# Ledger of designs, part 3: peptides against a protein of PDB entry 6RGO

Target 1, 392 residues: chain A of PDB entry 6RGO
Amino acid sequence: MALKLLGFNQDATCFSVISSNKGVTIYNCDPFGKCFELEKSTSNDEELDFLVEMLFSTSLIAVVDKTIGASKRKKLKIVNTKRKATICELTFPHEIMDVIMNRKIICVVLKSDQIFVYDISCMKLLRTIDVRGEKLKSTSKFRNSEAVGDIGVRVSLSTDNNSILCYSSYSKSDKENAPLNDIVVFDALKCIQINVLPAVHQSNIVCIACSPDGMLMATASEKGTIIRVFKTIDTENDEPILVNEFRRGSRPSRISEMKFNHDNTLLACVGESDTIHIFALPVTTTEADANEDDTLQQSSHSLSSSINGLQYISKGLANRFGKIIVSKIPTQSQQRHVAYIKIPENAKYRIGFPKDTTNTIHICGEDGNYLVYSIPRNEVGPCTLVKSNTFD

## One batch from the design tools (peptide; aimed at target 1 T58 K355)

Design b1_p9_2_s2 (made by RFdiffusion4, then SolubleMPNN; from b1_p9_2, 5 letters changed)
Fold by OpenDDE base, seed 3:
Structure b1_p9_2_s2 (fold): chain B 392 residues (1-392), chain A 9 residues (1-9)
Amino acid sequence: as target 1 above (392 residues)
Amino acid sequence: SINDLLKEE
């Protein structure tokens, strides 16, 4: 049967799939099994397409029927899975491209490059972000929406209650064809723009991940060769906003998903390549735990020496072009993966990090495999398969 | 209600 993966929930306790014969199925990861089924509403041999976002382990799902020819591509349904009942329905002016949520906020991304931000508790609209309207204030010409079918606004939301929303925006370049290569950081609760990261890639951003706490974000472009990690908030310290640059590979490959683990120590990426890559993030020691006296002189060979090369960008050029945040990190300082998983070249996979085990990753494939891997802590190498299940 | 589902563990 043709399976289509929708993804894991925020804590990787469940994942959702589309089965051509059954419609949407949600699986529990542990114990492994079906926990919900949404039956196909149409008897037609049309290729089923859905958005399904699950709120953690709760009975709340957001569902959009995206099936071609369906009049429902503009409708968001909030469903109670235990009751098998629609509890809210919203209709949008344009096709829904994406839906993300946490315990506070639900964001709906439209084909119009609009983001609708709601308080999930009451479904009150808090903000409409018009990414094109912001571009028009800076650039005179609309791209006619018809020509560039696959490039839209990308979003990620922190899984915590701070509800930090990161989204791709159009660069302020006078070019009619401005790329979606800026990032906006937005407090979705306060409805305030926190930061703008201009030109974080040379091409359109196709993947964004926000950390669970909203303090970090990762970005990848259409090239998918370099992943960049940024702080979302300018710290009072003159610390660089760009904290990491990872090299996934030398060959172009689309990254479909990235995830941070729950403690911000790991970043995983998956896409069209035969390899899931896992990168280690430097633990930012918050100064608070400096009180314990333990004199372990472990020779931390100071990673300090390689960052010093960024000092000499002279003050003078800063005035005309907004802060060029992406100084070319020398290609020599690009960190590689610390761990990897090999996957079938033609199978789409999704990734999730469980909350309770920071060195475990959950993956599922359109091949019908649900796999649990252990991530090596002290060695660069393959992940170890711990558990496997199959689904249909 | 939505609020009842938001309180599920």
Scores: peptide ipSAE 0.510, ipTM 0.954, DockQ to the pose 0.634
OpenDDE base, seeds 1, 2, 4, 5: peptide ipSAE 0.150, 0.489, 0.177, 0.509; ipTM 0.870, 0.952, 0.882, 0.953

Design b1_p9_2_s3 (made by RFdiffusion4, then SolubleMPNN; from b1_p9_2, 3 letters changed)
Fold by OpenDDE base, seed 3:
Structure b1_p9_2_s3 (fold): chain B 392 residues (1-392), chain A 9 residues (1-9)
Amino acid sequence: as target 1 above (392 residues)
Amino acid sequence: SINDLLEDV
């Protein structure tokens, strides 16, 4: 049977797949097994296409049937999995491209480059963000929507209750073909823009990940060779907003998904390459007041890779030319992966980090494999397979 | 209600 992966939920306790003959199936990770099935609405041999977002281990899913007809592609259904019943249906003016949620917020991304932000508790619309309308206020030229095939607004939402939304926006370029290479950081609860990161890549951003706490974000462009990690909020301490730059590879390859682990110590990426890459983030020592004297000489070989190479371009020049030149981290100081997983060539995989085990990663493939890997802590190398299951 | 679905199962 042809399988299509939809992905893991926020805590990697479940994953969703499309089976060509059955419709949507949700699997529980531990104990492994089918926990929900949404039957195919049509007997036709048409290729099934769905968006399905599950809210953690709850009985709430968001579903968009994209299989047939422009009208269905504009409908969001909120479904109770225990009752197998639609509890809410919303219709949008344009095709739904993405749906993301946490315990507070649902965000719906449209083909019009609009983001609809809802309070999940009552399905009240809090905000419509018009990424094109923001561009028009900055640049008079509409990009004709028809010519921009697979390039749309990308979004990521923090899994916590702070509900930090990161989205790609159009640069303030007078060029008709301005890239989606700016990032906006948005408080989705308060409906306030908290930051703007201009020109974080040279080409369109195709993948964004927000950390669970919303304090970090990762970005990748169409090239997928460099991953950048940023602070979402400017800290008073004049610390650089760009905290990491990782090199996935030298060959261009699309990154389809990135995720942080629950303690912000690891960033994983997957895409069209034969390799899942896992990167270590420097532990930002929050100076918690370490008043207590306990002399435990744990030789934390802090790989203080001296990020000496970020020349402090003094604050004074930033104001006049609104190009925050992302200081090119010298190619020699670009960090590599600390761990990796080899996957079958041309197999689509999705990734998830379980909450309880920060050194474990869940992966699932369109090949019907669900795999659990242990991430090495003290060495650079392959992850170790701990558990495997198959699904159909 | 939608709130009755926000509980983990």
Scores: peptide ipSAE 0.158, ipTM 0.875, DockQ to the pose 0.697
OpenDDE base, seeds 1, 2, 4, 5: peptide ipSAE 0.127, 0.155, 0.092, 0.114; ipTM 0.845, 0.871, 0.820, 0.838

Design b1_p9_2_s4 (made by RFdiffusion4, then SolubleMPNN; from b1_p9_2, 3 letters changed)
Fold by OpenDDE base, seed 4:
Structure b1_p9_2_s4 (fold): chain B 392 residues (1-392), chain A 9 residues (1-9)
Amino acid sequence: as target 1 above (392 residues)
Amino acid sequence: SINDLLEDE
């Protein structure tokens, strides 16, 4: 049977799959088992295609049936899994490409590069973000939408209630073919743009992850060789703060998914390679807790460091060529993974981090394996398999 | 209500 993975929910308590024979199945991770099934609407041997986003361990799912006809691909259903009932149905002007949610917000991404932001509690539209319309304001040329193959707007949403939305946007370059290489950080609750990270990669961004608290984002381009981690909100001298630069590999390979663990200490990535990579993030000690005890009166020897006066040579010729101010992301030393998991070649895997165990990762494969790995803390090496289950 | 579904089960 062909399985297609839809992925884990926000806390990795459940994962969703498409089974060619059954339709959509949601599995619970612990105890392992089926918790919901959505039967296919058709008896035909058509390849099943769905979007399913689950809200944590709730009875709420968002479903898009993409299997049949352009009309269904534009329809979002909110389903109560316990009642097996559609409680809300929305129809969009364009095909739905992605749906993401947390306890406050649903975001619906369209093939038109529009993001519809809803208050989940009442399904009220809060904002329509038109990523193309923003581009057209910055770059006068309409791109004919037809030839943009597998490259669209990418989104990630914080799993917390702050609802930080990160999305890819078109660079403000005079190039007709501006890449989707900017990131916009958006407060989805207040409907305010918080930050813009220009040209974070040279090519289109194909993967974004927001941290659970919305304070970090990870980005990967079509090359998938470098992963960059930025602060979402904080800036230094109005420039984006690059926290980490990770090297996944030397060869190009598409990254399909990235996730932070719950405490922002780990970033995992998966894609077309035979390896899930796990990277360690620096623990930002907030200086707040260090203020208590050590009143040790170390004598302030005032070493007057001599201010060497570097003469400001005022060379004045402002040549008017539109230098794309590629913000010089400081070249951090590229770090490698701290841990890895080997997966079967050509098997698509999805990843999830459980909330309660920051050194555990859940993975599931289109090979029908659900696997739980322990991540080594103090050594660089392979993850240890802790649990395994199979699904069909 | 959708609100009745925002709690984990």
Scores: peptide ipSAE 0.396, ipTM 0.940, DockQ to the pose 0.699
OpenDDE base, seeds 1, 2, 3, 5: peptide ipSAE 0.375, 0.394, 0.386, 0.347; ipTM 0.936, 0.940, 0.939, 0.928

## One batch from the design tools (peptide; aimed at target 1 D11 K82 I120)

Design b1_p10_1 (made by RFdiffusion4)
Pose (drawn by RFdiffusion4):
Structure b1_p10_1 (pose): chain A 327 residues (1-135, 151-284, 335-392), chain P 10 residues (1-10)
Amino acid sequence: MALKLLGFNQDATCFSVISSNKGVTIYNCDPFGKCFELEKSTSNDEELDFLVEMLFSTSLIAVVDKTIGASKRKKLKIVNTKRKATICELTFPHEIMDVIMNRKIICVVLKSDQIFVYDISCMKLLRTIDVRGEKIGVRVSLSTDNNSILCYSSYSKSDKENAPLNDIVVFDALKCIQINVLPAVHQSNIVCIACSPDGMLMATASEKGTIIRVFKTIDTENDEPILVNEFRRGSRPSRISEMKFNHDNTLLACVGESDTIHIFALPVTQRHVAYIKIPENAKYRIGFPKDTTNTIHICGEDGNYLVYSIPRNEVGPCTLVKSNTFD
Amino acid sequence: EIEEAMEEES
């Protein structure tokens, strides 16, 4: 089958790719190289490694499952790339759905909507967050820098009226203090959530409305959450998979089940800005590094890695700059 | 060991 299940780094330095053949490879961007290659851990052809989230450019990797079911739901391994050794092997009562890391805090998301918060220096569990215990699946996002700030979708106070709903809650994982609770920002479920690297901004994706809403995160008034801007969906409602914020928080990238990748600018310092054509029935992931604000890195399941440039004052499409091919 | 891994590049 195709080389599916791409994972993208926080700093846009490298990306995680599950080669359907054997193990998982991690490439670099500059210079491009085979950074890390995981050995054989397989027994059948279509069984897939699912979840890999990494540090910035380091040797520290978070790896989850290999087998379809033997040791998948209840595993987390911490591996150094230079020596291929497992350090800490944590076990969890449910199936892991997503893992997000940063320099200070490690988050583990379970299928039962439980979020485990760890101080990474000692792996002490800071707090267990019973989201489904209070009231598709929960989508969680996190800031990259320090003062790392956690964002998760929570159900509303209409659980009696119907089973599924999605509001937003802002949480400071550093001090384990809930900062702001946002109301039902959508009339539908929440598909994907992105938080700014500095933790000041947040994006929301709806399945039905397909309109991205941006709210201030922490400095927002206590009385009411402050809405920043909205972005035109285009000609057709489409499911969104992954969104990213620029380092200066002027740009927002959007990807999904669509022909095109949309680029939204920010009025911090309108409907559409830059659009990147994409093959139809193939899936991609997004990133952009800290070095420049004009370069956008693209990861594709077709086997191609592309680097596009952004037009500052033109509403035109992106210009391709650098490319390389996968393995 | 975790601190060392955080300090080393790939």
Fold by OpenDDE base, seed 4:
Structure b1_p10_1 (fold): chain B 392 residues (1-392), chain A 10 residues (1-10)
Amino acid sequence: as target 1 above (392 residues)
Amino acid sequence: EIEEAMEEES
């Protein structure tokens, strides 16, 4: 039977799948088992297509039935799984492409490159972000929405209550074909743009991950060879801070999902390759704990060394090319994975990090495997399989 | 209604 993965919830306690025969099934990870089923609305042999986003281990799900005709693809249902009841239904002007949520916010991404931001508690619209409208102020030509492929606005939301929304935006280049290679960082609660990271890749961004606390973001382009990690809020001299640049591989391969673990020490990525890659992030020592002990009285020797002020002449050549964030990280210092998981070729997998075990990763495949791996801390190598279950 | 659905299932 064809399974289609919808993914893990925010804390990897559950995952959702589409079964061609049953409709949507939500599985609990521990204890492993079905916790919810949503039957298909049609008896027809139509290929089932759904969006399902679950709010942590709650009874709240957002559902979009994309199977039935162009009208239902515009409908978001908020469902209480425990009551088996629709709480509310929202209809959008365009097809829903993605839905993401946390305990405060629901974001709905439309095929129109619009993001609708809602207060989850009351489903009040807080903001409509028009990613295309910002472009149209710069470039008058409507791209005819012909079937230019799977390139649309990508979003990621922090899982915390700060509700930091990262989304891909069109570069300010006057080119008719401006790529979706800018990132906007947005406070979804206050509805304020916090930061803009211009031209983080040369091509369209196809994957974004926000850290649980919203302080970091990871980006990958269509090439999927380089993953960049940035600070979301902090800037140095009004320029974006590149924390890490990871090399997934030398061959182009689409990254479908990236996730940070709960303590921001690991970044995992999955996609079309036979390998899930796990990268280590440097622990940002918060300056707080360094204050205690080392009273070492090292003497105040006042070496007045007269470093001669070489006047570097700031030739202000305003190069009109959109400032590509040139990686200051030498190609030789591109960090590789610290751990990996081999997965079947052509199997789509999704990843999740459980909250309580920062060195554990949950994965599930369209092959019907739910797998729990332990991530090595102090060595580079394969992850160790800890638990396995199957689903249908 | 939404608030009740936002309770964690124990």
Scores: peptide ipSAE 0.488, ipTM 0.949, DockQ to the pose 0.669
OpenDDE base, seeds 1, 2, 3, 5: peptide ipSAE 0.480, 0.480, 0.479, 0.451; ipTM 0.947, 0.947, 0.947, 0.940

Design b1_p10_1_s1 (made by RFdiffusion4, then SolubleMPNN; from b1_p10_1, 4 letters changed)
Fold by OpenDDE base, seed 5:
Structure b1_p10_1_s1 (fold): chain B 392 residues (1-392), chain A 10 residues (1-10)
Amino acid sequence: as target 1 above (392 residues)
Amino acid sequence: EIEELMKEPM
C-alpha cells in the first residue's frame, strides 16, 4: 500500500505516516504541512514498517524499524528531528511490538509480553513488567505467531505527568490459553501496581485507552461490540468502578484505537467498521458551584407517579474462581454514540483530540485524507466536516 | 540532550 498510518501524537498537533517511496513522514496539523521526514536507508523494494512514537510536537521521537529482513526490529532509536540524528539506541531481547511515551516515561512492549519502563530524562530502566509471570514461563510455547491474530499485551499511558500505565494481563486461569482479559493499573513513576480489574471482558482485550489525566480507562475486546469505561484508581468496596458501558454495534468488529478528549467528556473509537463512534461521558459536576443561593420558590406540584421500583435482585454470581466484574448496567441501558463519522469502507483511520477544542476531532486515513470534524453538542447525529487536507 | 529535545519544537 502507498501509505501506512502510524497515528496522532498525544495532543493531535501532529500525525505520522509511512510512505512506501520516502519512509517516515510527520505532518503538522495546523498549519498543515510536512514538519519531519526520515529517509529510507535502503533502496530495496521491501515493504516499509515502522513504529514511531512522538513526544507532542517536540524534536524527540522514538523509532523502531520493523521492516521485514531488517535486523532492527529489536532496536529502539531516540531521534533528534532537528539534527536528524540518533541520540540513543536500546536493543531488546525480543521484537518491539509497541512504544508509548509522555514527558516522564517511555514504555516498550515486546513480543515476549514484557513491558520495559524507562525514565525518559536519562533512559534509565525503572521496571521490567513480565505480563506472563513466572508460572507461565515454563508452559508458554511461543503461541505460533502465524495463526493467532495480533493478540498480545495492549498498553495505554496517561499523557500527564502522573504516568498512569494501563495494560492487559492474563487471567489467573491455570489453562494454557488464558485470555488477556484482566487489566492492571500501574504507577509508572513509582513502579507500583495501583489496581487490578479482573475479567473486564469475556475474550482478549485488543484495545485500551487511558484518559489524559489517568483517572479513566476504556477497554474493548476482540468482539468490539461493547466498550467499558472504568475508574483507574478509585474502588468501591475493593471492587472496580464501572462508570460507563457503551454499545458500538451489534455485529463483531475490531476496534483499533480509542481516545478520550482532553476534558474526559468524550470517548471516540475507530477500527475495521465504516464508522467512527463518539460517546458522551457524564460530566462529574464537582460540588463546588452549588453555593448560588437562588431561592426561586417555584411551587411546581409534584405529581407523585408511584413508579413501582422493580428491585433488580443482582444475583451476585460469586463463582469460586475470582471476582467477576458483574456489569450492574442492564444490557438495555447500554448507551449508544452521540455522534459519528462515516469513513470509506476498508480504509484504516486514526483519531486524535486537539487540546484547545474539546468538541473537535482530527482523523487521518491511509487514503491520504486528513480531516477535521466538529462534534454536535445538543443532538445525536453526524459530525460536520470543518477542514480537509490531502497527503502523499 | 533529551531534556533539551523536550523543549525544542519539531
Scores: peptide ipSAE 0.316, ipTM 0.926, DockQ to the pose 0.881
OpenDDE base, seeds 1, 2, 3, 4: peptide ipSAE 0.183, 0.297, 0.188, 0.315; ipTM 0.883, 0.920, 0.883, 0.924

Design b1_p10_1_s2 (made by RFdiffusion4, then SolubleMPNN; from b1_p10_1, 5 letters changed)
Fold by OpenDDE base, seed 4:
Structure b1_p10_1_s2 (fold): chain B 392 residues (1-392), chain A 10 residues (1-10)
Amino acid sequence: as target 1 above (392 residues)
Amino acid sequence: EIAELMAEPM
């Protein structure tokens, strides 16, 4: 059967799939099995298309039926899985492109480059973010929405209650075709923009991942060769803090998904390549624990080396070319993966990190495989398969 | 209702 993967929930306890014959199925990861099924609304042999966002392993899901007609693609349904009942229906002016949620917030991304932010508890609209309206204030020309179906606003939301929303925005460049290469960091609860990371890539951002705690963000462009990790909130001299720059590969390949593990020590990426890459993040030792022990009196001698470095006075002409302040992201040494998983060529996979096992990764494929891998800690190499299940 | 769903497992 043709399977289409919808992905894992926030803690990788469940994953969702579209089965051509059955509609939407949600699987529990442990114990492995079907926990929910939503039947197709149509008798026709039409290719099923859905958005399904889960709220962890709760009985709340958000569903968009994208199978039939422009009208259904504009409807968000909040569904009680236990009752198989729609408890709320919202209709939008444009097609829904993405839905993301946590225990506080639902974000709905439209084809209009609008993000609707809701309080999940009452489905009250908190904010409409108009990414195009922000662009129009900076750049006079409307991008015709028709031409590039695959380039839209990307979003990621922290899985915690802080509800840090990261989204791609249009660069404030005088270029008619400004790329979606800025990131806005937004407090979704307070409805406040807290940071802006300008020009984080040279091309459109196609993948964003927020860390579970909202403190880190990973970005990838259409090239998918470099992944950048930034602090979301913290800045250094009003400039964005680049934590890491990872090289996925030398060949361009789309990254479809990235995920942080629960403790922000690992970042995984998956996409059109035969390889899931796992990168190690530096452990930020919070300075708190360093206070106890080593009173060692190292009498380090004051070597006063007087290096008289020359004052070259070069008077060079201040030519008025608009410095695109490409924030000089410090040229960090591009790090490679620490671990990898080989997947079948042309099989779409999704990834999830379970909360309780920071060195375990869950993956599922459109080939009907659900796989659990152990990530090596002390060596660079392949992940070890721990568990496998099949689904249809 | 929504608050109950957030407490009820799938």
Scores: peptide ipSAE 0.199, ipTM 0.894, DockQ to the pose 0.868
OpenDDE base, seeds 1, 2, 3, 5: peptide ipSAE 0.166, 0.134, 0.126, 0.196; ipTM 0.840, 0.856, 0.857, 0.895

Design b1_p10_1_s3 (made by RFdiffusion4, then SolubleMPNN; from b1_p10_1, 5 letters changed)
Fold by OpenDDE base, seed 5:
Structure b1_p10_1_s3 (fold): chain B 392 residues (1-392), chain A 10 residues (1-10)
Amino acid sequence: as target 1 above (392 residues)
Amino acid sequence: EIQELMSEPM
């Protein structure tokens, strides 16, 4: 049967799939099993497409029927899974491209490059963000949205209650063809822009991940060769703080998903390649001044990895082209993965980090495999398969 | 209703 993966929920306790014969199915990860099904309402042989956003393992889901020819592509349904009933329906002026939520906020991304931010508790509209409206103030011509293929506004939301929203924006360049290579950091609760990271890649951003706490974000361009990790809120000398630059590979490959683990120690990425890559983030040891004198001399040679502070030496050639953050990071200082998982080249996979096991990753494939891997702590190498299940 | 669903397991 043709399966289409929708993804894991926020804590990797459930994942959703489209089965060509059944419609939307949600599986519980532990104990493994089917917990919800939304049956296909139409007998037509149309290829099923859905957006399904889960709210953790709760009875609340958001559903959009994206099936071609369906007038429903502009409708968001809030569904009670236990009752199989629609409790709220919202209609938008444009096709829904993405839906993301946490316990406070639901964000709806439209094909118009608008983000609608709602208070989930009452479905009250808090803000409409017009990502094009900032561009239209600089460029008088509407690009027909039809010629912009798979390149739209990307969003990621923190899974915590702080509700930090990261979204891709158009660079402020006077060019009609400005890439979606800026990031805006937005407090979705207060409806305030916190930060703007200009030109974080040379090309369009196609993948964004916010950390669970909203303190970090990872970005990848359409090239998918380099992943950059930034602080979301903190700035240094009014400039964005680049925490890490990771090399996924030398060959271009689209990254479809990235996720942080729950403690921000790991970043995983998956896409069109045969490999899930897992990168280690430097743990900021807050030097707690624990002055406690306990003299145990054990001579653990602290490998002082000299974290050479990446001073962005802005060489002042004032050429009129928008300052692309060309990472002058030598290709040698780009960190590689610490762990990896090999996956079938032709199977799309999704990733999730469970809350309770920071060194475990959940993956699921359009091949019908749900797999749990252990991530090695002390060695660079393959992850170890811990659990395997199949679904249809 | 929405608040109740946010506390109920699937």
Scores: peptide ipSAE 0.320, ipTM 0.930, DockQ to the pose 0.885
OpenDDE base, seeds 1, 2, 3, 4: peptide ipSAE 0.182, 0.194, 0.185, 0.310; ipTM 0.883, 0.886, 0.885, 0.927

Design b1_p10_1_s4 (made by RFdiffusion4, then SolubleMPNN; from b1_p10_1, 4 letters changed)
Fold by OpenDDE base, seed 4:
Structure b1_p10_1_s4 (fold): chain B 392 residues (1-392), chain A 10 residues (1-10)
Amino acid sequence: as target 1 above (392 residues)
Amino acid sequence: EIEELMSEPM
């Protein structure tokens, strides 16, 4: 039977799947088992297509039935899992491409490159972000939307209450074919743009991950060879802070998902390759604990070194070519994975980090495997399988 | 209703 993975929830306590025969099933990770089932609305042998976003392990889910015709693809249902009842239904002007939520915010991404931001508590619209409208203010030509394949606005939301939304935006390049290679960092609660990271890749961004606290973001382009990690809020001299640059591989391969662990020490990525890669992030020592003990009285020798400032009067001729100052993200040393998991070729997998075990990763496959791996801390190598379950 | 669901397990 064909399984289609929908993914893990925010804390990897549950995952959702589409079963061709049953509809949507949600599994609990520990104890492993079915916790919810949503039956298919049609008896037809139509390929089931759903979006399901969970709110942790709560009785609240967001569902989009994409199986039946262009009308239902525009409907978001908020469902009470215990009552099996739709408690709210929203209809959008365009097809829903993605839904992401936390305890404060629901974001709905449309095929129109619009992001609708809602207060989850009352389903009040807080903001409509028009990523295309921002582009149209810069570039007058409508792209005919016909053959724009799987390239759309990508989003990621912090799992905390700060509700930091990262989304891909069109570069300000006057080119008709401007790539979705900018990132906007947005406070979804206050509805304020916090930061803009210009041209973080040369091609369209196809994967974004926000850290649970919203302080970090990871990006990957269509090439999927390089993953970049940035600070979301902090800037140095109004320039984006590149924290890490990771090399997944030398061959192009699409990254479908990335996740940070709960303490921002690990970044995992999965996609079309036979390998889940896990990268180590530098531990940002918060300056707090450095205050204790070392009273070392090192004497304040005031070496007044007189660096003579040479006044180079360079006559800058103003050459009129608008060099888009692509802020040169400083090329850091490309790091490799610290750990990996081998997965079956052509099997789609999803990843999740559990909250309580920062060195554990949950994975599930369209092959019907739910697997728990231990991540090595002090060595580079394969992850160790700790638990396995199967689902259908 | 929605606030209650955010506190109710699946």
Scores: peptide ipSAE 0.323, ipTM 0.929, DockQ to the pose 0.874
OpenDDE base, seeds 1, 2, 3, 5: peptide ipSAE 0.161, 0.304, 0.166, 0.319; ipTM 0.874, 0.926, 0.875, 0.930

